# Peptides against a protein of PDB entry 3JWR: the designs that were tried, part 294

Target 1, 323 residues: chain A of PDB entry 3JWR
Amino acid sequence: TRELQSLAAAVVPSAQTLKITDFSFSDFELSDLETALCTIRMFTDLNLVQNFQMKHEVLCRWILSVKKNYRKNVAYHNWRHAFNTAQCMFAALKAGKIQNKLTDLEILALLIAALSHDLDHRGVNNSYIQRSEHPLAQLYCHSIMEHHHFDQCLMILNSPGNQILSGLSIEEYKTTLKIIKQAILATDLALYIKRRGEFFELIRKNQFNLEDPHQKELFLAMLMTACDLSAITKPWPIQQRIAELVATEFFDQGDRERKELNIEPTDLMNREKKNKIPSMQVGFIDAICLQLYEALTHVSEDCFPLLDGCRKNRQKWQALAEQ
Target 2, 298 residues: chain A of PDB entry 3JWR as posed
Amino acid sequence: TRELQSLAAAVVPSAQTLKITDFSFSDFELSDLETALCTIRMFTDLNLVQNFQMKHEVLCRWILSVKKNYRKNVAYHNWRHAFNTAQCMFAALKAGKIQNKLTDLEILALLIAALSHDLDHRGVNNSYIQRSEHPLAQLYCHSIMEHHHFDQCLMILNSPGNQILSGLSIEEYKTTLKIIKQAILATDLALYIKRRGEFFELIRKNQFNLEDPHQKELFLAMLMTACDLSAITKPWPIQQRIAELVATEFWEQGDQVGFIDFVCTQLYEALTHVSEDCFPLLDGCRKNRQKWQALAEQ

## One batch from the design tools (peptide; made by RFdiffusion4, then SolubleMPNN)

Design b2_p23_4_s4 (from b2_p23_4, 10 letters changed)
Fold by OpenDDE base, seed 1:
Structure b2_p23_4_s4 (fold): chain B 323 residues (1-323), chain A 23 residues (1-23)
Amino acid sequence: as target 1 above (323 residues)
Amino acid sequence: SREEERKEYREILDELEKLFASF
């Protein structure tokens, strides 16, 4: 395609030029081409292209295929969300110095997972999928959309000309797919709530050990969630703009819940309750975000900007809730 | 059972919808 030719022929700017190592990064000013260039830079600077012998054209095609399989009519859970999740992962690995704590396969899997974790998202949550009796809800008992996202990820990875993992051994391929699946499933906040207590307790007791395979898996899950929720850590103007996108999508779901399911939406999904957004954001930060970024900062102190950003945004939302 | 797992998952989702604002 013309898009593939343009991407494959383009000079990829440095990570410094693209500012993709910054926790404060914003994609708002970037074209779709520039987001693809950033993605190439992430793979290159993590040594994934070299270590796994990725062909440049195949990587370009894969990136464009991933981007194409996000829906443009979804306000938040689109390519830009996946791209920002991957950028936060990249920043956590580089600036947060987590790269040195992980294997190349784990890094490869996390980056693919971050880019793929919401593939074909429909702008509705798992609760809507269950209540609407969607065929996916019959196929999966939990993490319905995350299973679908993983299925889409596999489809793309196995598509002709998109096989970025073709340089891996059979064992490396199996390991990578296992980690990708676990990482995508970890973005289900229901699983996060179920597992986070174990992680926080290990940190609290100073018993956290990345050499333990179970604790490694747990850490990768927590890291994925931390990147997926990273909008809450962004500088306030960026945070507000992203919160508007999320609210738009949630209100669209609430409107559909009224119309299609004949149910009253929750306050989160209710357009008429938009005045509760600030207080709900404070509650979300306290219940979900703060402990996660605190624990992540204990694993790597260089991740502190995520925690600091979260704390600052809590203060901003609290101030709005008091008006 | 699959039904128990589905029920447990639904209960967690319901708790999430109460706790979570959008992000």
Scores: peptide ipSAE 0.367, ipTM 0.879, DockQ to the pose 0.594; fails the geometry check
Fold by OpenDDE base, seed 2:
Structure b2_p23_4_s4 (fold): chain B 323 residues (1-323), chain A 23 residues (1-23)
Amino acid sequence: as target 1 above (323 residues)
Amino acid sequence: SREEERKEYREILDELEKLFASF
């Protein structure tokens, strides 16, 4: 395609020029082409292209395929969300110095997972999928959409001309897919709630050890969640704009719940309760986000900007809630 | 069992919804 030719021929700017190492990064000013260029830079600067012998054209095609498989009519869970998740992962790996704690296969898997974790998202949560008795709800007992996202990820990776993992051995390939699956599934907040207690307790007791395979898996899951929720850490103007996108999508679901399921939506998804957004954001930060970024900062102090951003945004939302 | 896993998952989803509904 013309798009592929343009991307493949384009000069890829440095990470410094693109500011993709910054935790304060925003994609709002970027074209779709620029987001693809940023993604190429992430793979390159993490040494993934070199270490796994990726062909440039294949990587370009894969990126465009991933982007194409996000829906444009979904307010928040679209390509830009996936791209921002991946950028936060890149920043955490580089600026947050987590790269030094992980293997190349883990880094490869995390970056692919971050970009792929919401593929073909429909703008509705797992609760809606279950209540609507969607066919996907019969296939999976839990994390219905996350399983679907992984299935889409696998489909793309196996598509002709998109095989960015062709340079891996069979063992490396299997390991990478396992980690990708675990990382995508970890973005289900229900699993986060289930597992976070173990992680926080290990940190509290100073027993956390990345050399333990189980604890490594747990850490990768927490890191994925931290990147997935990273909008809450962004500078206030960015946070506000993203919160509006989230609210739009949730209200769209709430409208569908009324119309299609004949149920009253929760306050979070109720358009008539938009005045509760500031207080709900404070509650979300307190219940879900703060402890996660505190624990992540304990593992790597260079991740402090995420925690600091989260705290600052809590203060801003609290001030709005008091008006 | 698969049914127990499904039930446990639903309980967690319900807790998640309650967390946000309480704010």
Scores: peptide ipSAE 0.339, ipTM 0.861, DockQ to the pose 0.736
Fold by OpenDDE base, seed 3:
Structure b2_p23_4_s4 (fold): chain B 323 residues (1-323), chain A 23 residues (1-23)
Amino acid sequence: as target 1 above (323 residues)
Amino acid sequence: SREEERKEYREILDELEKLFASF
């Protein structure tokens, strides 16, 4: 396609020029082409292209395929969300210095997972999928959409001309897919809630050890969640704008819940409760986000900007909640 | 069982729906 030709022929700017090492990064001013260029840079600067002998054209095609398999009619869970998740992962690996704590296969898996973790997202959560008795809800007992996202990821990875993992050995391929699956599934906040206590306790007791395979897996899950939720850490103008996108999608779900399921939506999904957004954001930060970014900062102090951003946004939301 | 797991998962989802949780 013309798009592929344009991407493959383009000079990829440096990570510094693209500012993709910044935790404060915003994609709002970027074209789709520029987001793809940023993604190429992430793979390159993490040494993934070289170490796994990725062909440039194949990587370009894969990126465009991933982008294409996000829906444009979804307000938040679209390509830009996946791209921002991957950018946060890149920043955490580079600026946050987590790269040195992980294997190349883990890094490869995390980046692919971040880009792929919401593939074909429909703008509705797992609760809606269950309540609507969607066929996927019969197939999977938990993490319904995350299983679907992984299935989409696997489909793309195996598609002709998109096989960015073709340079891996059989064992490396199996390992990478395992980690990708675990990482995508980890973006289910229900699993996060279930597992986070173990992580926080290990950190609290100063017993956290990345050389332990179980703790490594746990950390990768927590890191994925931290990147997935990273919008909450962004500078206030960016945070506020993203929160509007999230609210739009949630209200769209709530409207569908009323219309299609004949149920009253929760306050989170209820358009009529828009005035509760600030207080709900404070609650979300306190219940979900703060401890995660605190723990992540304990693993790597260079991740502090995520924690600092989260704290600052909590203050901003609290101030709005008090008006 | 799968049914027990499904039930537990649903309970967690119900809790999450009380929070502005999906950034």
Scores: peptide ipSAE 0.356, ipTM 0.875, DockQ to the pose 0.543; fails the geometry check
Fold by OpenDDE base, seed 5:
Structure b2_p23_4_s4 (fold): chain B 323 residues (1-323), chain A 23 residues (1-23)
Amino acid sequence: as target 1 above (323 residues)
Amino acid sequence: SREEERKEYREILDELEKLFASF
């Protein structure tokens, strides 16, 4: 395609030029081509292209395939969200110095997972999927959409000309897919709530050890969630803009819940309760985000900008909630 | 059982809906 030719022929700017190591990064000013170039740079600077002998054209095609399999009519859970998740992962690995704690396969898996974790997202949550009795809800008992996202990820990885993992041994391939699956499934906040207590307790007791395979898996899950939620850590103008996108998508779901399911939406999904967004954001930060970024910062203090951003945005939302 | 797992998961989702402005 013309898009593939343009991407494959383009000079990829440095990570410094693209600012993709910054926790304060914003994609709003970037073209689709520039987001793809950023993605190439992430793979390159993490040594994934070299270490796993990725062909440049195959990587370019894969990136474009991933991007194409996000829906454009979804306000928030689109390519830009996946891209921002991957960028936060890259920043956490580089600026946050987490790369030194992980294997190349884990890094490869996390980056693929971050880009793929919401593939074919429909702008509705798992609760809607269950309530609507969607066929996917019959296939999976939990993490319905996340299983679907992984299925889409696997489909793309196995598609002709998209096989970025072809340079891996069979054992490396199996390991990578396992980690990708675990990482994508970990983005289900229901699983996060279920597992976070173990992680926080290990941190609290100073018993956290990345050499333990179970604790490693747990950490990768927490890291994925931290990157997935990273919009809450962004500079206030960016955070506010993203919150509007999230609200738009949630209100669209609420409107569908009324029309299709004949149910009253929750306050979060209710367009008529837009005035509650600030207080709900404070509640979300307190219930979900703060402890995660505190724990992550404990594992790597260079991740502090995420925690600091989250705290600052809490204050901003609280101030709006008091008006 | 699969049904018990589904029920448990639904309960967690219901809790999430109360807690989350979900980013």
Scores: peptide ipSAE 0.363, ipTM 0.876, DockQ to the pose 0.584; fails the geometry check

Design b2_p23_5_s1 (from b2_p23_5, 14 letters changed)
Fold by OpenDDE base, seed 1:
Structure b2_p23_5_s1 (fold): chain B 323 residues (1-323), chain A 23 residues (1-23)
Amino acid sequence: as target 1 above (323 residues)
Amino acid sequence: AAAAAAGRTLLDLIAEEVAREEA
């Protein structure tokens, strides 16, 4: 395609030029092409292209395929969300120095997972899928959408000309897919809530050890969530804009719940309760985000900007809630 | 208190989702 030709022929700017190592990164001003260029740079600077012998054209095609499999009519859970999740992962790995704690396969898996974790998202949560009796709800018992996202990820990875993992041994391939699956599934916030206590307790007791395979898997899950939720850490103008996108999508779901399911939406998804957004954001930060970024910062102090950003945004949301 | 209540609403939503998935 013309898009592929353009991407494959383009000079890929440095990570510094693209600012993709910054926790404060924003994609708002980037074209789709530029987001793809950023993605190439992430793979390159994480040594994934070299270590796993990725062909440039194949990587370009894969990126474009991933992007294509996000819906444009979804306000938040689109390519830009996936891209920002991956960028946060990249920043956490590089600037946050998490790279030094992980294997190349884990890094590969995390980056692929971050980009893929919401593939074909429809702008509705698992609860809606269940209540609407969607066909996907018949296939999976829990984490319905996350299983679908992984299935889409696998489909793309196995598509002709998109096989960025072709340079891996069979064992590496299996390991990578396992980690990708676990990472994507971990983005189900329900699972995060179930598992986070174990992680926090390990940190609190100073017993956290990445050499333990179970703890490693747990950490990767927490890291995925930290990147998935990273919008809450962004500079206030960026955070506020993203919050509007989230609200838009939630309200769209609420509207569909009224129309299609004949139910009253929760406050979070109720368009008539926009005035509650600031207080809900404070609640979200306190209940879900702060402890996670605190724990992550304990694992790597260089991840502090995420925690700091989260704290700052809490103050901003609290101020709005008091108006 | 308002913030806590709002946070609970989100958590309740997630809990409800989990409960539906397990049912």
Scores: peptide ipSAE 0.024, ipTM 0.649, DockQ to the pose 0.230
Fold by OpenDDE base, seed 2:
Structure b2_p23_5_s1 (fold): chain B 323 residues (1-323), chain A 23 residues (1-23)
Amino acid sequence: as target 1 above (323 residues)
Amino acid sequence: AAAAAAGRTLLDLIAEEVAREEA
C-alpha cells in the first residue's frame, strides 16, 4: 500500500527528537505516520530489531496492521491508547531503568502486548458484553475482551507479511507468546485487583525477588497495568483531555445500557452524573493507582515521575471535586 | 500455519489456567 511504502521509506527520528523516553509524552500533535515512526524507534532502541532479526518492511507492515485493527469510532480504546501504553512501557524500560531487570524476550513480549492489548475494542466493558449476550461471551467466561484482544494479536502475528517473530527459535516463540498472553490478560482490571495484594505484600516485606519465576510473572502483570493506566500520571492538561475521552466512551456505554438493556447505568457511565467525575477520579486514584506506582517506584526509583504525576493529578481532581 | 496452530493451543491452555485461577 501507499501507506506502507511511505512508512518503510521514511527516516526514523531519534528517541530524543520524538521525546518517547519522556514520561510526560503526548501524542496529540502527532500524525498516524509519526506514531508509526515512534513505534519503529521503540523496537530499534530496545534492540529488538537486531536481536530478533526483524525485517524492516515486515515490522512496518505489522505496525500498520495493528493500527488498522483498532476502531476509529471508539473514543478512548483506540490506536492512540495502545500507542500511549507502549510509549509508557518504553519510557519505563529506558528512563525508568526497568530494561536492566528483564530479558530481551520479556521486553519483546511486553512491547507487542502493550501495542496489542486492546485490539478490536468495541468501547464497552466485559460486564456489558456478558449482559448483552454478545457472541464473545459464549467463547470466554472471564476476561472476555482481553481474550479477544489476544486472539486478534495472534491473528496479526501469523498473517502473511506481518510475522515479526519469524526469527525466533521454537522455544523463544513459545515463551514470547506465553508472556504476551499473560500480559494482555493482566490488563483486565479485575485480575489486577485480585493479584495486586500479593505484589504489595512482597514489596512491604522486602521479599520481592525478580529471580523467582512466579514473582517475575507477577511483576510483568503489574507493569502492564501501570502502563495501561498511565494517562493518570500525565501533566494536567493531557490528563484532562484523556479523562474527557474516557468519559465520552463510558457515557456512550451508559446510553446503550439504557437503550438496549433497559437498565440505569452506574455513576461512572451515567452522562447525567458528569458532575461526579472529579470525585470519582480521586476515588480511582486512591483505590487503584497510588499503591501501584508506589510499588513500581520501590522496584525502580527512576519510575518516580509516574508516582509524582499521579499525586499531582489527585490534587487537581480533588480541587475540582470541592467546587 | 503450524505456528498459528501452536500459538492457539498455547493460548487456550493459558486461558484455561487463568480461568482456573479466577475460580
Scores: peptide ipSAE 0.008, ipTM 0.513, DockQ to the pose 0.081; fails the geometry check
Fold by OpenDDE base, seed 3:
Structure b2_p23_5_s1 (fold): chain B 323 residues (1-323), chain A 23 residues (1-23)
Amino acid sequence: as target 1 above (323 residues)
Amino acid sequence: AAAAAAGRTLLDLIAEEVAREEA
């Protein structure tokens, strides 16, 4: 395609020029082409292209395929969300110094997973999928959409001309897919709630050890969540704008819940309760985000900007909630 | 109090999703 030709022929700017190592990164001003260029740079600077012998054209095609398989009519869970999740992963690996704690296969898997974790997202949560009796709800009992996201990821990875993993051995390929699956499934916030206590206790007791395979898996899951939720850590103007996108999507679901399911939506998805957004954001930060970024900062102190951003945004939302 | 209530609402939503998936 013309898009592929343009991307494959383009000079890829440095990570410094693209600012993709910054935790404060914003994609708002970037074109789709520029987001693809950023993604190429992430793979290159993490040594994934070299270490796994990726063909440039194949990587370009894969990136464009991933982007294409996000829906344009979804307010938040679109390519830009996936891209920002991957950028946060890149920043956590580089600026946050987590790269030194992980294997190349784990890094490869995390980056692919971050970009792929919401593929074909429909702008509704698992609860809606279940209650609407969607065909996907017949295939999967738990983490319905995350299973679908992984299936989409696998489909793309196996598509002709998109096989960025073709340079891997059979064992490396299997390992990578296992980690990708685990990482995508970990983005189910229900699983995060279920598992986070173990992670926090290991940190609190100073018993956390990345050499333990179970603890490694647990850490990768927590890191995925930290990147997936990283909008809450962004500078206030960026946070506000992203929060509006999230609210738009949630309210769209709430409207569909009324229309299609004949139910009253929860406050989180009720546009009539938009005045509760600030207090809900504070509640979200306290219930979900703060302890995660605290724990991540204990693993690597260089991740502190995520925690600091989260704390600052809590103050901003609290101030709005008090008006 | 409002923050705590909002947090509980989110947690309740998540718990409901988990409960439906396990049923």
Scores: peptide ipSAE 0.024, ipTM 0.646, DockQ to the pose 0.231
Fold by OpenDDE base, seed 5:
Structure b2_p23_5_s1 (fold): chain B 323 residues (1-323), chain A 23 residues (1-23)
Amino acid sequence: as target 1 above (323 residues)
Amino acid sequence: AAAAAAGRTLLDLIAEEVAREEA
């Protein structure tokens, strides 16, 4: 395609020029082509292209395929969300110095997972899928959408001309797919809530050890969540804009719940309760975000900007909630 | 037809977590 030709022929700017190492990064001003260029830079600077012998054209095609398999009519869970998740992963690996703690296969898997973790997202949560008796709800009992996202990821990875993992041995391939699956499934917040206590306790007791395979898996799950939720850490103008996108999508779901399921939406999904957004954001930060970024900062102090951003945004949302 | 289990929203998950911490 012309798009592929343009991407493959383009000079890829440095990570510094693209600012993709910054935790404060925003994609708002970037074109789709520029987001793809950023993604190429992430793979290159993490040495994934060289170490796993990726062909440039294949990587370009894969990126465009991933982008194409996000829906444009979804307000938040679209390509830009996946791209920002991957950018946060890149920043955490580089600026946050987590790269030094992980294997190349783990890094490869995390980056692929970050880009792929919400593939074909429909702008509705697992609860809606279950209640609507969607065909996907017949295939999976738990983490329905996350299983679907992984299936989409696998489909793309195996599509002709998109096989960025073709340079891996059979064992490396199996390991990578395992980690990708675990990482995508870990983005189910229900699983995060279930597992985070173990992680926090290990940190609290100073018993956290990445050389332990179980603890490594646990850490990768927590890191995925930290990147997935990283919008909450962004500078206030960016955070506020993203929160508006999230609210738009949630309200769209609420409207569908009324129309299609004949149910009253929860406050989170109810556009008539827009005035509760600030207090809900404070609750979300306190219940889900703060302790995660605190724990991540304990693993690597260079991840502090994520925690600091989260704290600052809590203050901003709290001030709005008090009006 | 297996009754679709009521899914949990983020707010429901938060409420459950808060309740566990307070117990």
Scores: peptide ipSAE 0.020, ipTM 0.571, DockQ to the pose 0.089

